# Designs tried in a protein design run: peptides against a protein of PDB entry 2L2L. Part 3

Target 1, 42 residues: chain A of PDB entry 2L2L
Amino acid sequence: SPEERERMIKQLKEELRLEEAKLVLLKKLRQSQIQKEATAQK

## One batch from the design tools (peptide; made by RFdiffusion4, then SolubleMPNN)

Design b1_p9_1_s2 (from b1_p9_1, 4 letters changed)
Fold by OpenDDE base, seed 1:
Structure b1_p9_1_s2 (fold): chain B 42 residues (1-42), chain A 9 residues (1-9)
Amino acid sequence: as target 1 above (42 residues)
Amino acid sequence: KIEELEKEL
């Protein structure tokens, strides 16, 4: 139904926002690990 | 997968 399609699109948009936020956090964590390793090698 | 969901809506 059109209403079920609209609910599914809203759910997929929320899942996308959560995965984008997780990707930003993981990129920051990875950068912090690389910086710690580079500082431990000096 | 997306086309299967579109058949249930």
Scores: peptide ipSAE 0.021, ipTM 0.472, DockQ to the pose 0.165; fails the geometry check
Fold by OpenDDE base, seed 2:
Structure b1_p9_1_s2 (fold): chain B 42 residues (1-42), chain A 9 residues (1-9)
Amino acid sequence: as target 1 above (42 residues)
Amino acid sequence: KIEELEKEL
């Protein structure tokens, strides 16, 4: 139904937003790890 | 997959 399609699209948009936020956090974590390793080797 | 879900709704 059109209403079920609209609910599914809303759910997929929220899941996408959560995965985008997670990807930003993982990129920051990775950068922080590389910086800590580079400072521990000096 | 999306077209299959659109056929089931």
Scores: peptide ipSAE 0.021, ipTM 0.473, DockQ to the pose 0.195; fails the geometry check
Fold by OpenDDE base, seed 4:
Structure b1_p9_1_s2 (fold): chain B 42 residues (1-42), chain A 9 residues (1-9)
Amino acid sequence: as target 1 above (42 residues)
Amino acid sequence: KIEELEKEL
């Protein structure tokens, strides 16, 4: 139904938002690791 | 799975 399609689109948009937030966190963690390695080599 | 969900919509 059109209503069930709209619910599924809303769910997929929320899942996408959560995966984008997770990707931002992983990028920050990776950057922090690179910075720690670069400071431990000095 | 996606094709099964498309049949329920």
Scores: peptide ipSAE 0.020, ipTM 0.461, DockQ to the pose 0.148; fails the geometry check
Fold by OpenDDE base, seed 3:
Structure b1_p9_1_s2 (fold): chain B 42 residues (1-42), chain A 9 residues (1-9)
Amino acid sequence: as target 1 above (42 residues)
Amino acid sequence: KIEELEKEL
């Protein structure tokens, strides 16, 4: 149904938003680790 | 699983 389709799209958009936020945090963590390793080698 | 959900819509 159109209503079930709309509910599924809303759920997938919420899941996508959470995974995008997690990906941003993991990218920042990885960058901070690489920078710490590069500063510890000087 | 996605194709089963698409059949219920």
Scores: peptide ipSAE 0.021, ipTM 0.465, DockQ to the pose 0.161; fails the geometry check

Design b1_p9_1_s3 (from b1_p9_1, 4 letters changed)
Fold by OpenDDE base, seed 2:
Structure b1_p9_1_s3 (fold): chain B 42 residues (1-42), chain A 9 residues (1-9)
Amino acid sequence: as target 1 above (42 residues)
Amino acid sequence: EIEKLRKEL
């Protein structure tokens, strides 16, 4: 139904927002790992 | 700091 499609689109938009937030955290985690490795090698 | 970011994932 049109209402089921609208519910699915809302759910997928919220899932996308959560995955974008996780991706930002993973990028920060990766950067912090590289910085720690670079400081441990000096 | 890294352990705090791992707990948020």
Scores: peptide ipSAE 0.060, ipTM 0.646, DockQ to the pose 0.023
Fold by OpenDDE base, seed 1:
Structure b1_p9_1_s3 (fold): chain B 42 residues (1-42), chain A 9 residues (1-9)
Amino acid sequence: as target 1 above (42 residues)
Amino acid sequence: EIEKLRKEL
């Protein structure tokens, strides 16, 4: 139904927002690892 | 999985 499709779209938008937030955290973690490796080699 | 949900709606 159109209402079930709207509920599914709202759920998928929330899942996308959570995965975008996770991606930002993983990018920050990766950058911190690269910086730690670069400072341990000096 | 999303394509299975689209067939039930």
Scores: peptide ipSAE 0.036, ipTM 0.529, DockQ to the pose 0.216
Fold by OpenDDE base, seed 4:
Structure b1_p9_1_s3 (fold): chain B 42 residues (1-42), chain A 9 residues (1-9)
Amino acid sequence: as target 1 above (42 residues)
Amino acid sequence: EIEKLRKEL
């Protein structure tokens, strides 16, 4: 139904938002690791 | 495949 398609689109948008937030966190974690390694070598 | 899924929704 049109209503089921709309619910599915809303769910997929929320899943995408959660994966984007996770990707931002992982990128920040990676950057923090690189910075710690660069400071430990000085 | 996608058209079958669109009919079930």
Scores: peptide ipSAE 0.030, ipTM 0.486, DockQ to the pose 0.188; fails the geometry check
Fold by OpenDDE base, seed 5:
Order: C-alpha cells, then sequence, then structure tokens
Structure b1_p9_1_s3 (fold): chain B 42 residues (1-42), chain A 9 residues (1-9)
C-alpha cells in the first residue's frame, strides 16, 4: 500500500541517519589513532 | 576521548 511504502521510506531514512552518524564517529576515531601514533613517534 | 566514541558506536 502507499502507507506501507511511506513507513518503509521513513525507516530507511532513520537507518541512513544512524549510518551517517556512525561514519562521523569512525572518522574521528581514525583521526585520534593517527594523532596518537604521531605523538608516540616524537 | 576514544572510549566515549567507542560507547556511541
Amino acid sequence: as target 1 above (42 residues)
Amino acid sequence: EIEKLRKEL
């Protein structure tokens, strides 16, 4: 039904939002690892 | 800092 498609689109948008947030956190984690390695080499 | 980020994943 059109209502089921709208519910599915809303769910997929929330899943996408959570994966985008996770990607930001993983990028910050990777940057912090690189900074820790650069500090350990000095 | 890193441990806070690990709790949010």
Scores: peptide ipSAE 0.060, ipTM 0.647, DockQ to the pose 0.024

Design b1_p9_1_s4 (from b1_p9_1, 5 letters changed)
Fold by OpenDDE base, seed 5:
Structure b1_p9_1_s4 (fold): chain B 42 residues (1-42), chain A 9 residues (1-9)
Amino acid sequence: as target 1 above (42 residues)
Amino acid sequence: KIEELRKEL
């Protein structure tokens, strides 16, 4: 039904938002690792 | 797969 398609689109948009937030956290973690390695070499 | 789901809903 059109209502079931709308519910599925809303769910997929929320899943996408959560995966985008996770990607931002992983990028910050990677940057922190690179900075720690660069500080340990000085 | 997504087009099949669109036919069942």
Scores: peptide ipSAE 0.030, ipTM 0.499, DockQ to the pose 0.229; fails the geometry check
Fold by OpenDDE base, seed 1:
Structure b1_p9_1_s4 (fold): chain B 42 residues (1-42), chain A 9 residues (1-9)
Amino acid sequence: as target 1 above (42 residues)
Amino acid sequence: KIEELRKEL
């Protein structure tokens, strides 16, 4: 139904928002690891 | 998968 499709689209948009937030955190964590490795080699 | 779910709803 149109209402079920609208609910599914809202759920998928929220899942996408959560995965985008997770990706930002993982990118920050990765960058912090690279910086720690680069400072430990000096 | 997403296009199949769109046909069942």
Scores: peptide ipSAE 0.032, ipTM 0.512, DockQ to the pose 0.233; fails the geometry check
Fold by OpenDDE base, seed 3:
Parts: C-alpha cells; structure tokens; sequence
Structure b1_p9_1_s4 (fold): chain B 42 residues (1-42), chain A 9 residues (1-9)
C-alpha cells in the first residue's frame, strides 16, 4: 500500500542517517590516527 | 525481485 511504502521510505532514511553519521566518525578517527602517526615520526 | 517488492507494499 502507499502507506506501507511511506513507512519503508522513512525507515530507510533513518538507517541512511545512522550510516552517514558512522561514516563521518570513522573518517574523523582515521584522520586522527594519520595525524598521530605523523607527529610520532618527528 | 525489486518490482515484486514494490507491488507487495
């Protein structure tokens, strides 16, 4: 039904928002690791 | 398969 499709789209948008937030955190963690390694080699 | 799922919703 149109209502079931709308519920599914809302669920998939919330899952996408959570995965985008995880990806931002992982990118920040990776950048912080590279910066720590670059400062430990000086 | 995706088009069948769109008909079931």
Amino acid sequence: as target 1 above (42 residues)
Amino acid sequence: KIEELRKEL
Scores: peptide ipSAE 0.027, ipTM 0.477, DockQ to the pose 0.197; fails the geometry check
Fold by OpenDDE base, seed 2:
Structure b1_p9_1_s4 (fold): chain B 42 residues (1-42), chain A 9 residues (1-9)
Amino acid sequence: as target 1 above (42 residues)
Amino acid sequence: KIEELRKEL
């Protein structure tokens, strides 16, 4: 139904928003690890 | 597959 499709689209948009936020956090964590390794080698 | 899912909703 049009209403079921609209509910599914809203759910997928919220899931996408959470995965984008997770990806930003993982990129920051990865960069912090690289910086810690680079400072431990000096 | 995506067009089939759009017809079942």
Scores: peptide ipSAE 0.028, ipTM 0.487, DockQ to the pose 0.219; fails the geometry check

Design b1_p9_2_s1 (from b1_p9_2, 3 letters changed)
Fold by OpenDDE base, seed 2:
Structure b1_p9_2_s1 (fold): chain B 42 residues (1-42), chain A 9 residues (1-9)
Amino acid sequence: as target 1 above (42 residues)
Amino acid sequence: EKEIEEEFE
C-alpha cells in the first residue's frame, strides 16, 4: 500500500541516519588508533 | 519488454 511504502521510506531514512552517525564514530576511532600506534613507535 | 509486476503487499 502507499501507507506501507511511506512507513518503509521513513524507517530506511532513520536507519541511514544512524549508520551515517556510526560511520563518523568508527572513522574517528580508527584515526585515534593510528595516532596511538604512531606515538608508541616514537 | 518484460513488465516487472511490482508485488506490493
Scores: peptide ipSAE 0.032, ipTM 0.446, DockQ to the pose 0.098
Fold by OpenDDE base, seed 5:
Structure b1_p9_2_s1 (fold): chain B 42 residues (1-42), chain A 9 residues (1-9)
Amino acid sequence: as target 1 above (42 residues)
Amino acid sequence: EKEIEEEFE
């Protein structure tokens, strides 16, 4: 139904928002690891 | 645009 499609689109948008937030966190974690490795090599 | 008819049980 149109209502089911609207519910699915809302769910997929929230899943996308959560995966984008997770991707930002993983990128920050990776940057922190690279910085720690660069400071441990000095 | 292609209408995707998905048959949901």
Scores: peptide ipSAE 0.030, ipTM 0.491, DockQ to the pose 0.168
Fold by OpenDDE base, seed 3:
Structure b1_p9_2_s1 (fold): chain B 42 residues (1-42), chain A 9 residues (1-9)
Amino acid sequence: as target 1 above (42 residues)
Amino acid sequence: EKEIEEEFE
């Protein structure tokens, strides 16, 4: 139905927001590890 | 247009 499609679109938008937030966190953690390794080599 | 009746759970 149109109402089922609207519910599915809403769910997929929430899942997308959660995966975007997770990607930002993982990129920050990776960058922090690279910086720590670069400072330990000096 | 063919209406695809997607059976959403």
Scores: peptide ipSAE 0.037, ipTM 0.515, DockQ to the pose 0.119
Fold by OpenDDE base, seed 4:
Structure b1_p9_2_s1 (fold): chain B 42 residues (1-42), chain A 9 residues (1-9)
Amino acid sequence: as target 1 above (42 residues)
Amino acid sequence: EKEIEEEFE
């Protein structure tokens, strides 16, 4: 139905928001690891 | 006879 399609779009938007937040955290973690390795080699 | 309308979510 049009209503079921709207529910599915809302669910997919929330899933996208959660994966974007997870990607930001993983990028920050990766950057912190690279910085720690670069400071341990000085 | 009661028709059971199955409400599909």
Scores: peptide ipSAE 0.026, ipTM 0.389, DockQ to the pose 0.032

Design b1_p9_2_s2 (from b1_p9_2, 4 letters changed)
Fold by OpenDDE base, seed 3:
Structure b1_p9_2_s2 (fold): chain B 42 residues (1-42), chain A 9 residues (1-9)
Amino acid sequence: as target 1 above (42 residues)
Amino acid sequence: EEELEKEFE
């Protein structure tokens, strides 16, 4: 139905927002690790 | 075009 398609689109948009937030966190953690390794080599 | 109505649960 049109209502089921609307519910599915809302769910997929929420899943996308959660995966984008997770990707931002993982990129920050990766960058922090690279900076820590670069300071330990000096 | 026959729109494939996927029945979502």
Scores: peptide ipSAE 0.042, ipTM 0.529, DockQ to the pose 0.121
Fold by OpenDDE base, seed 2:
Structure b1_p9_2_s2 (fold): chain B 42 residues (1-42), chain A 9 residues (1-9)
Amino acid sequence: as target 1 above (42 residues)
Amino acid sequence: EEELEKEFE
């Protein structure tokens, strides 16, 4: 139905927003790990 | 262009 399609689109937009936020955090975590390794080798 | 209408149950 049109109403079900609208519900699905709203759900997928919320899932996308959460995965984008998670990706930003994982990129920051990865960069922090690389920096810690680079400081432990000096 | 064939519009791929996804049927939702």
Scores: peptide ipSAE 0.040, ipTM 0.515, DockQ to the pose 0.165
Fold by OpenDDE base, seed 4:
Structure b1_p9_2_s2 (fold): chain B 42 residues (1-42), chain A 9 residues (1-9)
Amino acid sequence: as target 1 above (42 residues)
Amino acid sequence: EEELEKEFE
């Protein structure tokens, strides 16, 4: 149904938002690790 | 048992 399709699209948009937030966190964590390694080698 | 038939359009 059109209503079911709309619910599915809303769910997929929320899942996408959560995965984007997780990706940002993982990128920040990776950057912090690289910076710590680069400061430990000086 | 509700068989959730995933009607994939």
Scores: peptide ipSAE 0.036, ipTM 0.507, DockQ to the pose 0.071
Fold by OpenDDE base, seed 5:
Structure b1_p9_2_s2 (fold): chain B 42 residues (1-42), chain A 9 residues (1-9)
Amino acid sequence: as target 1 above (42 residues)
Amino acid sequence: EEELEKEFE
């Protein structure tokens, strides 16, 4: 139904938002690791 | 664009 399609689109948009937030966190974690490695080599 | 009609049981 059109209502089921709308519910699925809303769910997929929330899943996308959560995966984008996770990707930002993983990028920050990776940057922190690279910075720690660069400070441990000095 | 062809609308993918998925039948959901």
Scores: peptide ipSAE 0.037, ipTM 0.515, DockQ to the pose 0.180

Design b1_p9_2_s3 (from b1_p9_2, 5 letters changed)
Fold by OpenDDE base, seed 3:
Parts: C-alpha cells; sequence; structure tokens
Structure b1_p9_2_s3 (fold): chain B 42 residues (1-42), chain A 9 residues (1-9)
C-alpha cells in the first residue's frame, strides 16, 4: 500500500541518519589513531 | 526494482 511505502521510506531515512553519524565517528577514530602513531614515532 | 514493486502492491 502507499502507507506501507511511506513508513518504509521513513525507516530507511532514520537508518541512513544513524549510519552517517557512525561513519563520522569511525573517520574521527581513524584520524586519532594515525595521529597517535605519528607522535609515538618521534 | 521489480521485486521492491511486488512487496508494495
Amino acid sequence: as target 1 above (42 residues)
Amino acid sequence: REEIEKEFR
């Protein structure tokens, strides 16, 4: 039904927002690891 | 495409 399609689109938009936030966190964590390794080699 | 359209008919 059109109402089921609208509910599924709302759920997929919420999942996308959570995965975007997780991707930003993982990118920051990776950058912090590279910086720590570069400071431990001096 | 066609499988998604079958679940929402």
Scores: peptide ipSAE 0.040, ipTM 0.521, DockQ to the pose 0.226
Fold by OpenDDE base, seed 1:
Structure b1_p9_2_s3 (fold): chain B 42 residues (1-42), chain A 9 residues (1-9)
Amino acid sequence: as target 1 above (42 residues)
Amino acid sequence: REEIEKEFR
């Protein structure tokens, strides 16, 4: 039904938002690890 | 594909 499609689109948009937030955190964590390794080699 | 389209009817 059109209503079931709308509910699933809303669910997938919220899942996408959570995965985007997680991706930002993982990118920051990875960058911090690279910086720590670069400072430990000096 | 057709199974997914059946859940969205």
Scores: peptide ipSAE 0.040, ipTM 0.517, DockQ to the pose 0.163
Fold by OpenDDE base, seed 4:
Structure b1_p9_2_s3 (fold): chain B 42 residues (1-42), chain A 9 residues (1-9)
Amino acid sequence: as target 1 above (42 residues)
Amino acid sequence: REEIEKEFR
C-alpha cells in the first residue's frame, strides 16, 4: 500500500541517518588514531 | 534493484 511504502521509506531514511552518523564517528576516531601514532613517532 | 521494486508494487 502507499502507506506501507511511506513507512518503509521513513525506516530506510532513519537507518541511513544512523549509518552516516556512525561513519562520521569512525572517520574521526581513525583520524585521531593516525594523528596519535604520527605524534608518538616524533 | 528489481527485488526492491517488487516490494514497492
Scores: peptide ipSAE 0.040, ipTM 0.533, DockQ to the pose 0.248
Fold by OpenDDE base, seed 5:
Structure b1_p9_2_s3 (fold): chain B 42 residues (1-42), chain A 9 residues (1-9)
Amino acid sequence: as target 1 above (42 residues)
Amino acid sequence: REEIEKEFR
């Protein structure tokens, strides 16, 4: 139904928002690891 | 597109 399609599009948009937030966190974590390794080698 | 439309009927 059109209503079921609209519900799925809303769900997929919320899932995309959560995965984008997770990707930002993982990028920050990766950068923090690289910085720790670079400071431990000095 | 048509396969997705079959799941939403």
Scores: peptide ipSAE 0.042, ipTM 0.529, DockQ to the pose 0.232; fails the geometry check

Design b1_p9_2_s4 (from b1_p9_2, 4 letters changed)
Fold by OpenDDE base, seed 4:
Structure b1_p9_2_s4 (fold): chain B 42 residues (1-42), chain A 9 residues (1-9)
Amino acid sequence: as target 1 above (42 residues)
Amino acid sequence: EKELEEEYE
């Protein structure tokens, strides 16, 4: 139905928001690893 | 009497 499609769009928007938040955390973790390696080589 | 059908979303 149109209502089932609206529910599916709401679910996909929430999944996208959670994956975007996870991607930000993984990027910060990766940056912290690179910075630790760069400080250990000095 | 008009029965109100509940529209299930």
Scores: peptide ipSAE 0.030, ipTM 0.408, DockQ to the pose 0.033
Fold by OpenDDE base, seed 3:
Structure b1_p9_2_s4 (fold): chain B 42 residues (1-42), chain A 9 residues (1-9)
Amino acid sequence: as target 1 above (42 residues)
Amino acid sequence: EKELEEEYE
């Protein structure tokens, strides 16, 4: 039904927003690891 | 061309 399609689109938009937030955190974690390794080698 | 029949639920 059109109502079921609208519910599914809302769920997929929520999942996308959560995965985008997780990707930002993982990128920040990776940058922090590289910076810590570069400071430990000095 | 296979027309994609949209299953309407």
Scores: peptide ipSAE 0.035, ipTM 0.457, DockQ to the pose 0.113; fails the geometry check
Fold by OpenDDE base, seed 2:
Structure b1_p9_2_s4 (fold): chain B 42 residues (1-42), chain A 9 residues (1-9)
Amino acid sequence: as target 1 above (42 residues)
Amino acid sequence: EKELEEEYE
């Protein structure tokens, strides 16, 4: 139905927002690991 | 004959 399509679009937009937030956190975590390794080698 | 009304979600 049009109503099911609207529900599905809302769900997919929420999932996209959560995966974008997760990607930002994983990128920050990766950079923190690289910085810790670079400081441990000096 | 009972026509089954398909419940469209």
Scores: peptide ipSAE 0.032, ipTM 0.392, DockQ to the pose 0.036
Fold by OpenDDE base, seed 5:
Structure b1_p9_2_s4 (fold): chain B 42 residues (1-42), chain A 9 residues (1-9)
Amino acid sequence: as target 1 above (42 residues)
Amino acid sequence: EKELEEEYE
């Protein structure tokens, strides 16, 4: 139904938002690791 | 354009 499609689209948009937030966190973690390695090699 | 009627289970 149109209502089921609307519910599914809302769920997929919230899942996408959570995965985007997780991706930002993982990118920050990776950058912090690279910076720590670069400071430990000095 | 042909409208695709999707049968929903």
Scores: peptide ipSAE 0.028, ipTM 0.448, DockQ to the pose 0.118

Design b1_p9_3_s1
Fold by OpenDDE base, seed 5:
Formats: sequence, C-alpha cells, structure tokens
Structure b1_p9_3_s1 (fold): chain B 42 residues (1-42), chain A 9 residues (1-9)
Amino acid sequence: as target 1 above (42 residues)
Amino acid sequence: DKIEELRKE
C-alpha cells in the first residue's frame, strides 16, 4: 500500500541517518588513531 | 532519485 511504502521510506531514512552518524564516529576514531601513531613516533 | 523510485512501486 502507499502508506506501507511511506512507512518503509521513513524507516530507511532513519537507518541512513544512523549509518551516517556511525560513519562520522568511525572517521573521528580513525583520525584519533593516526594522531596517536604520529605522536608515538616522535 | 531512489526514494522516488520506491514511491512508484
């Protein structure tokens, strides 16, 4: 039904928002690791 | 747009 499709689209948009937030956290974690490695080599 | 494709199914 059109209402079921709109519910599914809303769910997929929330899942996308959560995966985008997770990607930002993983990028920050990776940057922190690179900075720690660069400070441990000095 | 993938969202507009899902609305047409």
Scores: peptide ipSAE 0.033, ipTM 0.562, DockQ to the pose 0.621
Fold by OpenDDE base, seed 3:
Structure b1_p9_3_s1 (fold): chain B 42 residues (1-42), chain A 9 residues (1-9)
Amino acid sequence: as target 1 above (42 residues)
Amino acid sequence: DKIEELRKE
């Protein structure tokens, strides 16, 4: 059904938004770890 | 795009 396809598209867009938000948090965490290691070696 | 395939089915 066209309505079922539009529901699936909305679900996949919400899943993508959540994975993009997780990826941004993981990148920030990784950058903070590298900066802490670089400051602990000085 | 997978989203465009789902619109054409």
Scores: peptide ipSAE 0.034, ipTM 0.563, DockQ to the pose 0.685
Fold by OpenDDE base, seed 1:
Structure b1_p9_3_s1 (fold): chain B 42 residues (1-42), chain A 9 residues (1-9)
Amino acid sequence: as target 1 above (42 residues)
Amino acid sequence: DKIEELRKE
């Protein structure tokens, strides 16, 4: 059904938004780890 | 685009 497809598209867009937010957090965590390692070696 | 494919079926 066109209505079922639009619901699925809306769900997939929300899942994508959540995974993008998670990716931003993981990138910040990774960068913080690299910075801590670089400061512990000085 | 996978979203465009889901609109055409």
Scores: peptide ipSAE 0.034, ipTM 0.562, DockQ to the pose 0.669
Fold by OpenDDE base, seed 2:
Structure b1_p9_3_s1 (fold): chain B 42 residues (1-42), chain A 9 residues (1-9)
Amino acid sequence: as target 1 above (42 residues)
Amino acid sequence: DKIEELRKE
């Protein structure tokens, strides 16, 4: 139904928003690990 | 795009 498709689109948009937020956090975590390794080698 | 597929059904 049109209402089911609209609910599925809203769910996929919220899932995408959560995965984008996780990706930003993982990129920051990865960068922090690289910086810690670079400071431990000096 | 899965969102575009759901708009065409």
Scores: peptide ipSAE 0.034, ipTM 0.565, DockQ to the pose 0.815

Design b1_p9_3_s2
Fold by OpenDDE base, seed 4:
Structure b1_p9_3_s2 (fold): chain B 42 residues (1-42), chain A 9 residues (1-9)
Amino acid sequence: as target 1 above (42 residues)
Amino acid sequence: ELIEKLKEE
């Protein structure tokens, strides 16, 4: 139904938003690891 | 857009 499609689109938009937020966090964690390794080698 | 394909199904 049009209502079920609208619910599915809303769910997929929220899942996408959560995966984008997770990707930003993982990029920050990766950058922090690289910085920690670069400071441990000095 | 993926969203428009989901409206056609």
Scores: peptide ipSAE 0.033, ipTM 0.550, DockQ to the pose 0.523
Fold by OpenDDE base, seed 2:
Structure b1_p9_3_s2 (fold): chain B 42 residues (1-42), chain A 9 residues (1-9)
Amino acid sequence: as target 1 above (42 residues)
Amino acid sequence: ELIEKLKEE
């Protein structure tokens, strides 16, 4: 139904928002690891 | 250090 499609779109938008937040966190994590490795090699 | 950055979000 149109209402089921609208519910699915709302769910997929919330899942996308959570995965975007996770990607930002993983990028910060990766950058912090690279910086720690670069400081341990000096 | 890595765990502290996880607590600031």
Scores: peptide ipSAE 0.036, ipTM 0.558, DockQ to the pose 0.022
Fold by OpenDDE base, seed 1:
Structure b1_p9_3_s2 (fold): chain B 42 residues (1-42), chain A 9 residues (1-9)
Amino acid sequence: as target 1 above (42 residues)
Amino acid sequence: ELIEKLKEE
């Protein structure tokens, strides 16, 4: 059904949004770890 | 883009 397809597309868009937010968080955490290691070596 | 193509079919 076109309505089922639209529901699936909405679900996949929300899953993508959550994974993008998680990826941004993981990138920030990784950057913070590298910065902490670089400050601990000085 | 890919998700919009999947709405036009």
Scores: peptide ipSAE 0.031, ipTM 0.541, DockQ to the pose 0.683
Fold by OpenDDE base, seed 5:
Structure b1_p9_3_s2 (fold): chain B 42 residues (1-42), chain A 9 residues (1-9)
Amino acid sequence: as target 1 above (42 residues)
Amino acid sequence: ELIEKLKEE
């Protein structure tokens, strides 16, 4: 139904928002690891 | 710290 499609689109938008937030977190974590390694070599 | 970078968003 049109209502089922609207519910599915809302769910997929929520899942996308969660994966975007996770990607930002992983990028920050990776950058922090690189910085820690660069400071441990000095 | 990683925790401070998370508070700036």
Scores: peptide ipSAE 0.036, ipTM 0.554, DockQ to the pose 0.024

Design b1_p9_3_s3
Fold by OpenDDE base, seed 5:
Structure b1_p9_3_s3 (fold): chain B 42 residues (1-42), chain A 9 residues (1-9)
Amino acid sequence: as target 1 above (42 residues)
Amino acid sequence: EEIEKLREE
């Protein structure tokens, strides 16, 4: 139904938002690791 | 366009 499709689209948009937030956290974690490695090599 | 093709099932 149109209402089921609308519910599925809303769910997929929230899943996408959560995965985007997770990608931002993983990028920050990776950057922190690179910075720690660069400070440990001095 | 590709999201409209999934609306015909």
Scores: peptide ipSAE 0.036, ipTM 0.528, DockQ to the pose 0.307
Fold by OpenDDE base, seed 1:
Structure b1_p9_3_s3 (fold): chain B 42 residues (1-42), chain A 9 residues (1-9)
Amino acid sequence: as target 1 above (42 residues)
Amino acid sequence: EEIEKLREE
C-alpha cells in the first residue's frame, strides 16, 4: 500500500542518516590515525 | 530518483 511504502521510505531515510553519521565518524578516525602515524615517523 | 518512484505508485 502507499502507506506501507511511505513507512519503509521513512525507515530507510533514518537508516541512511545513521550510516552517513557513522561514515563521517569513521573517516575522522581514519584521518586521525594517518596523522598520528605521520607524526610518529618524524 | 528510485525513492521518488516508490512515492508515485
Scores: peptide ipSAE 0.047, ipTM 0.579, DockQ to the pose 0.662
Fold by OpenDDE base, seed 2:
Structure b1_p9_3_s3 (fold): chain B 42 residues (1-42), chain A 9 residues (1-9)
Amino acid sequence: as target 1 above (42 residues)
Amino acid sequence: EEIEKLREE
C-alpha cells in the first residue's frame, strides 16, 4: 500500500540518521584510541 | 528527488 511504503521510507530515513550519528561517534572513538596508543608509546 | 518518486509509485 502507498501508506505502508511511506511508513517504510520514514523508518529507513530515521535508521539512516541514527547510523550516520553512530558512524561519527565510532570515528571519534577510533581517533581517541590511536591518540592514546601514540601517547603510551612516547 | 529519487526518494520522492518512490512515494508516488
Scores: peptide ipSAE 0.047, ipTM 0.576, DockQ to the pose 0.567
Fold by OpenDDE base, seed 4:
Structure b1_p9_3_s3 (fold): chain B 42 residues (1-42), chain A 9 residues (1-9)
Amino acid sequence: as target 1 above (42 residues)
Amino acid sequence: EEIEKLREE
């Protein structure tokens, strides 16, 4: 159904937005770890 | 053809 396709597209857009937010958080966490390691070696 | 079959469900 066109309505089922529209619901599925809305759900996939929401899932994509959540995974993008998670990726940003993981990148920040990784950067903080690298910075802590670089400061512990000085 | 295979992508068109996924549009009929």
Scores: peptide ipSAE 0.029, ipTM 0.477, DockQ to the pose 0.114

